Peptides against a protein of PDB entry 2AKA. Designs and how they scored, part 119

Target 1, 299 residues: chain A of PDB entry 2AKA
Amino acid sequence: MEDLIPLVNRLQDAFSAIGQNADLDLPQIAVVGGQSAGKSSVLENFVGRDFLPRGSGIVTRRPLVLQLVNSTTEYAEFLHCKGKKFTDFEEVRLEIEAETDRVTGTNKGISPVPINLRVYSPHVLNLTLVDLPGMTKVPVGDQPPDIEFQIRDMLMQFVTKENCLILAVSPANSDLANSDALKIAKEVDPQGQRTIGVITKLDLMDEGTDARDVLENKLLPLRRGYIGVVNRSQKDIDGKKDITAALAAERKFFLSHPSYRHLADRMGTPYLQKVLNQQLTNHIRDTLPGLRNKLQSQL

## One batch from the design tools (peptide; made by RFdiffusion4, then SolubleMPNN)

Design b2_p20_1_s1 (from b2_p20_1, 10 letters changed)
Fold by OpenDDE base, seed 4:
Structure b2_p20_1_s1 (fold): chain B 299 residues (1-299), chain A 20 residues (1-20)
Amino acid sequence: as target 1 above (299 residues)
Amino acid sequence: SERQALLEKINAIFDEFEAR
């Protein structure tokens, strides 16, 4: 019996091939957050590789359907490049950039057309995420002045769907009450039924401050709760600190921090990955029985 | 047609799910 997540991946691939992906209400997790909230770092930490475009401003400019598949081998495949196995994750990054530019041009515009990337790895759990462009209010380069609204409209195509879970990524070193991720989640999920909170940059909070109340689900309650993570610093990235060492440092951070030690077993990237796998699996089980007729009517 | 083949594939995936 095939796992539920791979089964949905096959559906996603099939629907992508017919150009209906944007209108589908497939069970999925959309990743939302402001620029520099740490979304890409969270995803790379799941894979254990640097493979996402980096830079200032809007880096993700197309939805990235990231299908993580637990495997004995490590390689990546794109749906648009059938049969090509990528073992160099720098080449994966370059392909994302090239494929993005092919559709959006040089103006750093956005497109709602997804890139479908599958990563096989022994270091991942089965998990599918849709990485979405970071919310911003400031156009960069040749971006249109309404880029904020274009991004918002794109996000809304995903997060308004009933079967879409929302991974809301917010930095702890910013006012969480003003989190773009939590705002958009609250707009489309006012009861907090579909939203999973991720709190990044806990290591960058001012001395004597903590996000304990948020992480304990006491400040802005979500049914699915919050998980804190510590990503590599820019210094760590520039210093080529490997993700394995970063994950060890993250574990050490939670265990050694007076405010978080008691939560340490329910924090960090590995725990987040596990929770997302479980949440998505359960969500698929609950939603798929009703999808067949609905989806067929849209074909 | 290619579209028909994809529809058949989609239906097969749903059939597999329903048979679980």
Scores: peptide ipSAE 0.314, ipTM 0.862, DockQ to the pose 0.634; fails the geometry check
Fold by OpenDDE base, seed 2:
Structure b2_p20_1_s1 (fold): chain B 299 residues (1-299), chain A 20 residues (1-20)
Amino acid sequence: as target 1 above (299 residues)
Amino acid sequence: SERQALLEKINAIFDEFEAR
């Protein structure tokens, strides 16, 4: 059963070679969230490496198809530079930045053309995610004035697909009723059948407040529920705090917090990885049998 | 053709899935 995700990865790679004209409805997880929601930190915590672009504003400017593969070896490969194995994850970050700039230019524009990155690691479960640009309302620098709508249109190309699961990333230290991730998820998945909620920044909530009702699925119920995570602070990232140490601190946070202790075994980044692997595997099993003829007709 | 080779590859992947 663990081999179903790598099988879909082979399909994704094959379809990427056909070009943008394929209306691909492969079983996948699209990651959505506002800018600074903690989306990139969640993905890096899965890998256990710093490898995503950092900065103010829109960090992800092209869709990133991130294929995590459990392996005895640790390295990364890009579809656009086949045969090159990256073992330095700083070089992975630089390649993402260079390949993004090659297509979008230096004006911080966006492109719908995916970057395909595969990471082999002993520290990951098999998991494929599509990281999408963070939703924004305010153009920064030389961004076009309609950048908000360009991002939304790009996200809609993924999240409207029937076989797309939605990982909705929302920060706890902001009004969850106003979460961009939950709003877009509700628009395309009104019954909450395809959406998994991730709540970040639980450690940054005001004293005397908590997200217990959200995490218990009582406030804005999703069929697939919510998982809370604690990411490294910006100071911890800048100080190159080890991700393994950060994961231990996350576990300690949930176990020691009066509002979350009873949920601690169903919270945190390792549990999120497990849930996503299981849900994606099950989703692939259910959707692939009907997809063969549909996909062949598009070739 | 390259397209035919790709179709064969895709079909082979589906065959592997169905044989599980």
Scores: peptide ipSAE 0.339, ipTM 0.874, DockQ to the pose 0.698; fails the geometry check
Fold by OpenDDE base, seed 3:
Structure b2_p20_1_s1 (fold): chain B 299 residues (1-299), chain A 20 residues (1-20)
Amino acid sequence: as target 1 above (299 residues)
Amino acid sequence: SERQALLEKINAIFDEFEAR
């Protein structure tokens, strides 16, 4: 069953070559959330490497199709530069930035054209995610004044697709009722059938507050539930804190916290990765037969 | 055509899926 995700990766690559990526209803997980919600940190924690662009404002400006593949070796490959193996993840970050700028220019504009990045690692489960631009209301630099709407339109191209699962990333230290991720998910998935909630920044909540009711799926129920994670702080990222050490600290956080101890086995980045692998695999199995029939009728 | 070759590749991937 684990082999279904690599199979879909080959489909994604083939469809990318045809230029029809935006119109394809491939089984996938789109990652949505406001700026600074912790999306990039979640993805980097899966890989165990720092490789995503960092900065203030809109960092992700093109969809990033991140294909994680369990392998005995560790390296990355881009679809746009076939045959080049990246072993330095700093070079991966630079390539994402360069390829983004090549299409969007220097004005920090956005483009709906995906970047396809495959990461082979012994530390990952097979998993494909589409990282989408963070929702924002404020243009930065030379961004157009309607950038909020451009981002929303881009997100809608993915999340409106019936075969798209939605990884809604929300920070716990903000009002979850106002979560940009949960709002957009509810707009396109009102019954909560396709949405997986991720709650970040649980370690940054005010003293005497917790997200227990959310994590227990009691406050804003999703069929697929919520998973809490603890990401590295910006200080830890800047200080190049080891991700393995951060994952151990995350485990310790959940085990030691009175409100979360009973949930600890269903929390944290490793559990999230496992759940996403399983849910995506099952989703692929259920969706691909219908997709083939649809494609054969359209081609 | 290049498009036809890609379609054949896509169909082959689907065939592999169905054979499992």
Scores: peptide ipSAE 0.335, ipTM 0.872, DockQ to the pose 0.625
Fold by OpenDDE base, seed 1:
Structure b2_p20_1_s1 (fold): chain B 299 residues (1-299), chain A 20 residues (1-20)
Amino acid sequence: as target 1 above (299 residues)
Amino acid sequence: SERQALLEKINAIFDEFEAR
């Protein structure tokens, strides 16, 4: 019997073939956050590989539908390049960059047309995420002056859908009241029913400060709560620090920190992956029965 | 038509879901 997440992946692939993905209310998780909030690092930590574009400013410029599939073998496949298996994740990164540039050109513009990437791995749970461009206020390079509004309009195409869950990624070393992720989530989900909070950069907070009140869901309450994570530093990424070693360091961080020790079993990247798998599975079970007639009417 | 082929594929996926 096929799991519910792979079943929805087959729906996503079918709709991607006709270019109508943005108009469909498929049960999915959209990942939102400001530039440098740590979204790409969270996704790479799930896979245990460096495979996403890196750089300054807007790195993700098209929606990335990332389909993680538990398998005995490790490889990646793109929907736009059927039959090609990627075993080198540097080649996966290069293909994302090339396919992005093919559609957006060299001006660092954006496109609402998704890239569909499937990753098979023994180290992942079944999970599908839509990585969205990072919110920005300042155009860089040859970007159009209205790039902030173009990104917001693109995000709104996903996060306004009733069946879209929102993974709101916020850095702990910035004022959470000013979090771009939590602001957009509050705009489209004012009751906090569809939003899951992720707090990054907990290891970069000033000495004597902590995010305990946020992680305990006491400051800005979400029905689905918050999960704290510790990503690799930029130095660790540049130095190609092993992700497995980084996950062990993350576990040690939560266990040894006076403010987080009591939460340690409900924190970190492995726990986040488990929660997202369960949340998405349950969400599909609840929403899919009513979706058949709706999808047929939208074609 | 391409639309009809897509509808058949979608219906097959939903039939599999309903059979669970």
Scores: peptide ipSAE 0.319, ipTM 0.864, DockQ to the pose 0.674; fails the geometry check

Design b2_p20_1_s2 (from b2_p20_1, 9 letters changed)
Fold by OpenDDE base, seed 3:
Structure b2_p20_1_s2 (fold): chain B 299 residues (1-299), chain A 20 residues (1-20)
Amino acid sequence: as target 1 above (299 residues)
Amino acid sequence: SSREELLRKIDAIFEEFEAR
């Protein structure tokens, strides 16, 4: 069953080679959320490495197709530089930045052309995610004044596809009703059939407040529910706090918190990985047979 | 690779899926 995700990865790579990635309705998970919602931290926690671009404002400026593959060895490969194995994840970060800048230039513009990154690791489940630019309203530096709309249009190219699942990342320390991730998800998935909610920053909520009602799927119901996670703080990331230690702290957080203890086995980054692997695998099984006929008519 | 070669590769992937 776990082999279906690598199969779709080969399809993604083949379609990328013909320049048609953005137009394909492949079974995939698109990651959406506002800037600083914690998207990059969730993805890095899956890998157990720091490898994504960091900074203020729009960090992800091209879609990143992140293909996680369970393997006995740990290394990364880019589709744009075949045959080069990366074992230093800092070099992976630098390559993402360089390849982004090659297409977008130095003005911090965006491009809808994906970067395809495959990570082999003994510490991952098979999982493919499309990391998308964070939604923003404020241009920074030399960004075009319409950058908000450019990002929105880019996101819509992915999330409007019928076979696209949506990983909606929202911070708990902000009004969930105003979540950029949940707003865009509701626009394209009004029945909540394709959306998985991730609630970050649960450890940063005001004293005496909690997200229990959200995590219990009672406030804004999604068919696929919500999973809470606790990411490393920016200070912890800058201080190179070990991700394994952070995952242990996350588990401790849920187990010790009065409002979340009863949910602890259905919370945290490891559980999120498992759920996403299972949901993507099932989604591939259900959608791929019909997709063959559709693709043959379009190619 | 030609477009046709890529299409054959895609078909082979689908066939592998259907065989499982």
Scores: peptide ipSAE 0.284, ipTM 0.849, DockQ to the pose 0.635
Fold by OpenDDE base, seed 1:
Structure b2_p20_1_s2 (fold): chain B 299 residues (1-299), chain A 20 residues (1-20)
Amino acid sequence: as target 1 above (299 residues)
Amino acid sequence: SSREELLRKIDAIFEEFEAR
């Protein structure tokens, strides 16, 4: 059953090669969140490597189709650079930046044209995610004044599709009622059928506060529930703190916290990976039988 | 790739799915 994700990856690659990805309703998970919500850190924790662009403002400026494949070897490859294997994940980061700049130019604009990245690793489950640009309210630098609307329109191309699951990433140290991720998810999925909630920055909440009611699915109920994670701090990232050590610290956080101890086995990055693998596999099984004729009619 | 080549690739992937 775990082999269904690689099957859909071959479909994604075939459609990406002809530039038709935006019009296709493939079973996939789109990752949405405000700027600095922790999306990139969640994805890097899955791989166990630093490989995504970093900085202030809009970091992701093109959709990134991230295909994780369990393998005995560790390397990355891009669809736009066939035959090149990357074993240094710093070079992967540089290639994402270069390929982004090639299409968007120097003005930090956005493009709806996806980058397709496949990562082989013994430390990952089979999982495909589409990382989308972070929602913003204020243009920075030379960005177009309508950048907020451009990002929104790009996100809507993915999240309005019936077969798109939504990974809504929200920081716990901000008002969840104002979460950009949960707002856009509720707009396109009002019954909460396609949305999986991720709560980041649980370690950065004010003393005496917790997100227990959210994590227990009592505040804003989603059919697929919420999973809390603890990412590395910016200081830990800058200090090159090992992701394996960070995952151990995350486990310790949930086990030792009075409000989260009873949830600890259903929290953290490893559990999130498992849930996403299972949810995507099941979603593919349910949607693929009816998809063949639909895809043929759209070409 | 031509539209026809893409359609053949899609069909091959779906045939593999149906065989499982």
Scores: peptide ipSAE 0.297, ipTM 0.855, DockQ to the pose 0.787
Fold by OpenDDE base, seed 4:
Structure b2_p20_1_s2 (fold): chain B 299 residues (1-299), chain A 20 residues (1-20)
Amino acid sequence: as target 1 above (299 residues)
Amino acid sequence: SSREELLRKIDAIFEEFEAR
């Protein structure tokens, strides 16, 4: 059986080439979360490279269609600059920033026009994610005062689609009841059918507290459950701690933590990748047969 | 047109999916 994720990638590329963006109900996973929720770190941990813009506030300012493709080679390609292979992931970061600024200007505005990035790597499973701007309430720099609503409107273009799965990224060291990711997911998926919860910053919880009940799907039930991850600390990032070492530390964290040890085999970034690959594959299989006529009518 | 070519490519992708 042909890999279904690469098949959908070809559809995404074809639709992008004709100027079709968020209006398409392609089977996809949209990544949502508040600013500093750890979304970018989760995505970088999948690739095993630092390649996303970093900073405070709104870092992702355009949707990033991140197509991960398992390959014996490691390189990246952008749809907007076909034929250029990026082997330096710092150059990938710079290209994302440059292409973002080209469209949005220097005011840190947002644009709904996606950046399409394909990453070939031996370290990834086939997986396509749409990274979306982090939800915020506070404009930064020269952002318009309504930037919060612009971001929300952009997110809604993706997450309201029936074939969109939602990867809701929430930090454990914040009140999960107030999670922007879980709030928006609940708004568009009130029964929790399309939402996968990711809990970050489990290592930053106060001593004597844990997210066990959340991770066991007992507090805020999602049909697709929750997966805990431990990202690199800002200190680790600044210290250029490699992602491989960070993934080993993540595994050690879950195995050594009294509250999480029993869940350790169903936690962490590698398990998250596997689950997302499987869920996306199954979702494509289920949704694609009925999509052809619908998509053709929109072209 | 370039659009028509892309539409044909899209159809081919769907046909490939359906033929599996």
Scores: peptide ipSAE 0.283, ipTM 0.847, DockQ to the pose 0.608; fails the geometry check
Fold by OpenDDE base, seed 5:
Structure b2_p20_1_s2 (fold): chain B 299 residues (1-299), chain A 20 residues (1-20)
Amino acid sequence: as target 1 above (299 residues)
Amino acid sequence: SSREELLRKIDAIFEEFEAR
């Protein structure tokens, strides 16, 4: 018996083959957040590997359909280069960069054409995420002056779909009331039914401040709640700090922090991964029965 | 893939789901 998430992955792959990916209301999770909100670090922490492009400004410039599949083996495959197995995740990073540049050119522009990446690993739960470009207000380099709106329009193609769950990634060391992720989520999901909040950078908050009220779902209530995470610092990433060690440090952070200790069992990257797997599975179960006729009518 | 081939693939996936 196939798991529900792999069933939807097969649907995604089938639709990708005909170039209709953006218009499909498949049960999925779109990841949204401002630039430097910590989105890439959350995704890499799920895999336990460094494999996403890094740098200043807009790093993700195409939608990345990231299909995590629990397996006894560890390797990655791209839909655009079928039959090639990547076991070096640095080569995965380079392929994402090359494939992005092939379509967008060197101007740091964006494209709505997704990259489909499947990662097999013993360290992952079955989970499919769509990583979207980080929201920005300031063009960098040769980016068009309207790049902010181009990104927003791209995000809206995903997050307006009724079957799209929204993983809204917000840094705690910034004003959460002004979070780009929470703003776009509130625009398309005003009742907070489809949105899961992720709060990053909890370790970088000013002394004497905390995000307890947010994490307890008291400040900006979401039906699906909030999960706090602690990512590696940029120094730790540059120093190639092991993700396993970072996950242990994250656990220690929550357990030792006076404001978060009571929440520690419902915080951190491993808990987030479990919640997302469960929520996506349940969401697929609820939505898939009605989706067949809808999808067939769109083809 | 042709439209017809895609539709067949979709149907097969949904049939597998419904058989659970």
Scores: peptide ipSAE 0.309, ipTM 0.858, DockQ to the pose 0.701; fails the geometry check

Design b2_p20_1_s3 (from b2_p20_1, 9 letters changed)
Fold by OpenDDE base, seed 1:
Structure b2_p20_1_s3 (fold): chain B 299 residues (1-299), chain A 20 residues (1-20)
Amino acid sequence: as target 1 above (299 residues)
Amino acid sequence: SAREELLKKIDAIFDEFEAR
């Protein structure tokens, strides 16, 4: 029996073939956050590979539909390049960059047309995420002066949909009241029913400060709660620090921290992956029965 | 048509879901 997440992946692939992805209310998780909030690092930690574009400013410039599939073998496939299996994840990164530039040009503009990437791995749970461009206020390079509004309009095409869950990624070393992720989530989900909070950069907080009240869901309550994670530092990424070693360091961080020790079994990247798998599976089960007629009417 | 083939594919996926 096929799992529910792979079943929805087949729907996503079918709709992507006709270019109508943004108008469909498929059960999915959209990933939102400001620039440098740590979204790409969270996704790479799920796979255990460096495969996403890196750089300053807006790195993700098209929606990335990332389909993780548990398998005995490790490889990646793109929907736009059917039949090609990628086993080198540096080549996966280069293909994302090339396919992005093919559509957006050299001006670092954005496009609402998704890239569909499937990753097979023994190290992943079945999980599909839509990585969205990071919210920004300042155009960089040859970006259009209205790039902030173009990004917001693109995000709104996903996060306004009733069946879209929102993974709101916020850094702990910044004022959470000013979190771009939590602001956009509150705008489209005022009751906090569709939003899952991720708190990054907990290891970069000032000495004597912590995010305990946020992680305990007491400050800005979400029905689906918050999960704290510790990503690799930029130095660790540049130095190609092993992700498995980084996950062990993350576990040690939560276990040894006085403010987080009691939460340690409900924190970290492995727990986040498990929760997202369960949340998405349950969400598909609840929404898919009524979706058949709705999707047919949208074509 | 391309639309008819897509609709058949969608129906097959939903039939599989309903058979669970």
Scores: peptide ipSAE 0.330, ipTM 0.868, DockQ to the pose 0.673; fails the geometry check
Fold by OpenDDE base, seed 2:
Structure b2_p20_1_s3 (fold): chain B 299 residues (1-299), chain A 20 residues (1-20)
Amino acid sequence: as target 1 above (299 residues)
Amino acid sequence: SAREELLKKIDAIFDEFEAR
């Protein structure tokens, strides 16, 4: 069963080589969220490394197909530079930035052309995610005035696919009824069958407030439920706080919080990884048998 | 052709899945 995700990764790589990635209905998880929702921090916490671009505004400007593979060794590989093994994750970050700029230019534009990154690590479960640009309403710098719509159109290419699961990332310190992630998920998945909710920034909520009703799936029910996580603060990231220490602090947060203690075993980044691995594996098993003929007809 | 070889590879991956 654990080999199904690597099998789909081989399909993804083969389809990428023939230029058909955007039109494929492969079983996958698309990651959606507003800018600064904590999406990049969730992905880095899975790897246990700082490797994603950082900055104000739109950080992800191309889809990032992130293939996590459990291995005894730790290294990264890009599909666009086959044979190069990256062991320094700062070099991985620089390669993402360089490859993004090569296609989009320096004006912070976006492109629908994916970057394919595979990470081998003893610290990951087998998991494939498609990281998508953060939703925005306000153009920054030299971005085109219609950037909001360009991002939405790009997201819709992924999240409208029947075999796409949606990881909707929302910050707890903002009105969840106004979450860009939950809005787009509701638009394309009105019955909440394909959507997994992630609630970030639980540690940044106002005193006397909590997200208990959301995490208990009582406010905006999703069939696949919600998982709360606590990411490193921007100060912790800038100070290069160790991710392992941050994961221990996350566990302590849930165990010590009066509103979340009873949920603590179903919260946090390690539990999220496990749930996503299991859900993706099951989804692959259910969808691949009918997909062969459909995919071949598109080639 | 390179495309034909990729199509064969895709078929082989599906065959592996079906044989599990």
Scores: peptide ipSAE 0.365, ipTM 0.884, DockQ to the pose 0.679; fails the geometry check
Fold by OpenDDE base, seed 4:
Structure b2_p20_1_s3 (fold): chain B 299 residues (1-299), chain A 20 residues (1-20)
Amino acid sequence: as target 1 above (299 residues)
Amino acid sequence: SAREELLKKIDAIFDEFEAR
C-alpha cells in the first residue's frame, strides 16, 4: 500500500500538468511568514542541504511545491525537467532561480505558477510543503509598488482552501502579536483549526525573555500547537556550518535553556518534520474521500 | 489527448486510494 503523501504527490503532479494548480483544494501545507522569518532555513533543515535561493527581500517569488520523499538515495527532480536527477544541491538552487526568472523576468516580480521540486533523501520523512513568497510591505528593486498585495493575493489562493493546512512561521525576536504569518492565518482560520505555528529565532531573544507561553500554546492558542526551532545564524551560514551540526546545536539549545528544557522533546526541526508528516498524513486521510467528485467537477 | 490521459491517471490514483 502506497503512503498517502506520495499518493497526493502523484495527484499534485497530474493536476500541475493540466494547469489547474491554483484552483485545487488538495490536502497540503502552505508555508507562510514574513520576509526573513526563517522559512527557507526550516525547509533546508528538513533536507539537510542548502538548495533554496538566498538574499535580501523577496527570495521566493513563485510557489515552491516541495515534495520530500524518504529514499535510500539522495537526489532532486523538477517536474519541468523530467528525467534529470540533481545530486548537487547548488544546481538545484540555480535551477529554482533560473526557472523563477524565466517566468517572472528580471523585475523580481512574482508568479502564481508553482515550481514542483521533489527531493529524495534518506534524511527526510515523506512531506509535501508549498513554500510561498514572504510577506512584505516594501518593494525592492523593480518590483511593482503593489507587490505586497500581489503576494497577499497569491497566498490567499492557497490558505483560503479548506484542505490547506498553514505552517505559520514567526520569529521569536519580533513581536509575535504582529506576526504576519499569524495574522494571515487568523484571517482565514479564525478558530485555529488548520494552523501549525513555528517559532524561529528563539536563540536571538533578549536575555531574560522567552517564548515559553507561546510554545505552551497559552498566548495565542492553535489547535495544532506551536513548535520552536533554532536555525543556523547568518554567521553559521557564512561559515558553512553544516546542517547536521546546526541540528545538534538546536537540540543542545532546548535542552540547556531553563525555559524550554521541559519542552525539548517536542521542539526542534526533527520533531517539526515528524509532526508535519503525521499531520499531513492524517489530513489526507480525512479529506481525500470527498475530494474526487469535487475535483472532477472542476476539470 | 494528453489531457484525457492525465484525467485517466487522476482517476486511477483515486481508485487506488478508494481500494485501500
Scores: peptide ipSAE 0.356, ipTM 0.880, DockQ to the pose 0.634
Fold by OpenDDE base, seed 3:
Structure b2_p20_1_s3 (fold): chain B 299 residues (1-299), chain A 20 residues (1-20)
Amino acid sequence: as target 1 above (299 residues)
Amino acid sequence: SAREELLKKIDAIFDEFEAR
């Protein structure tokens, strides 16, 4: 069953080469959330490396199809740069930035054309995610004044697809009723069938407050539930704190917190990765048979 | 054509899936 995700990766690569990526209803997980919701940190925690662009405002400006593949070796490959193996993840970050700028220009515009990045690692489960631009209301620099709507339109191209699962990333230290991720998910998935909730920044909540009711799926119920995670702080990221140490600290956080201890085995980045692998695998198994018939009629 | 080759590749991937 673990081999289904690599199979879909080959489909994604083939469809990308045909230029039809935006119109394909491939089984996938789209990652959505407001700016600074912690999306990039979640993805980097899966890989155990710093490799995503960082900065203020809109950092992700193209969809990033992140294909994680369990392997005995650790390296990355881009679909647009075939044959080049990246072992330095700083170079991976630079390549994402360069390839983004090549298409969008220097004005920090956005493009719906995906970047396909495959990461081989002994520390990952097979998992494919589509990282999408963070939702924003305020243009930065030379961004067009309608950038909010451009981002929303881009997100809608992915999340409206029936075979798209939605990883809705929301910070716990903000009002979850106002979560951009949960709002867009509810708009396109009103019954909560395709949405997985991720709650970040649980360690940054005010004293005497907790997200227990959300994590127990009692406040804003999703069929697929919620998983809490604790990401590295910006200070920890800037200080190059080891991700392995951060994952240990995350485990300790859940185990030691009175409100979350009973949930600790169903929380944290490793559990999230496992759940996403399983859910994506099952989703692929259920959707691919029907997808072939649809594609044969459209291609 | 390059497109036809890619379509064949896609079909082969689906065939592999169905064979499991």
Scores: peptide ipSAE 0.363, ipTM 0.883, DockQ to the pose 0.631

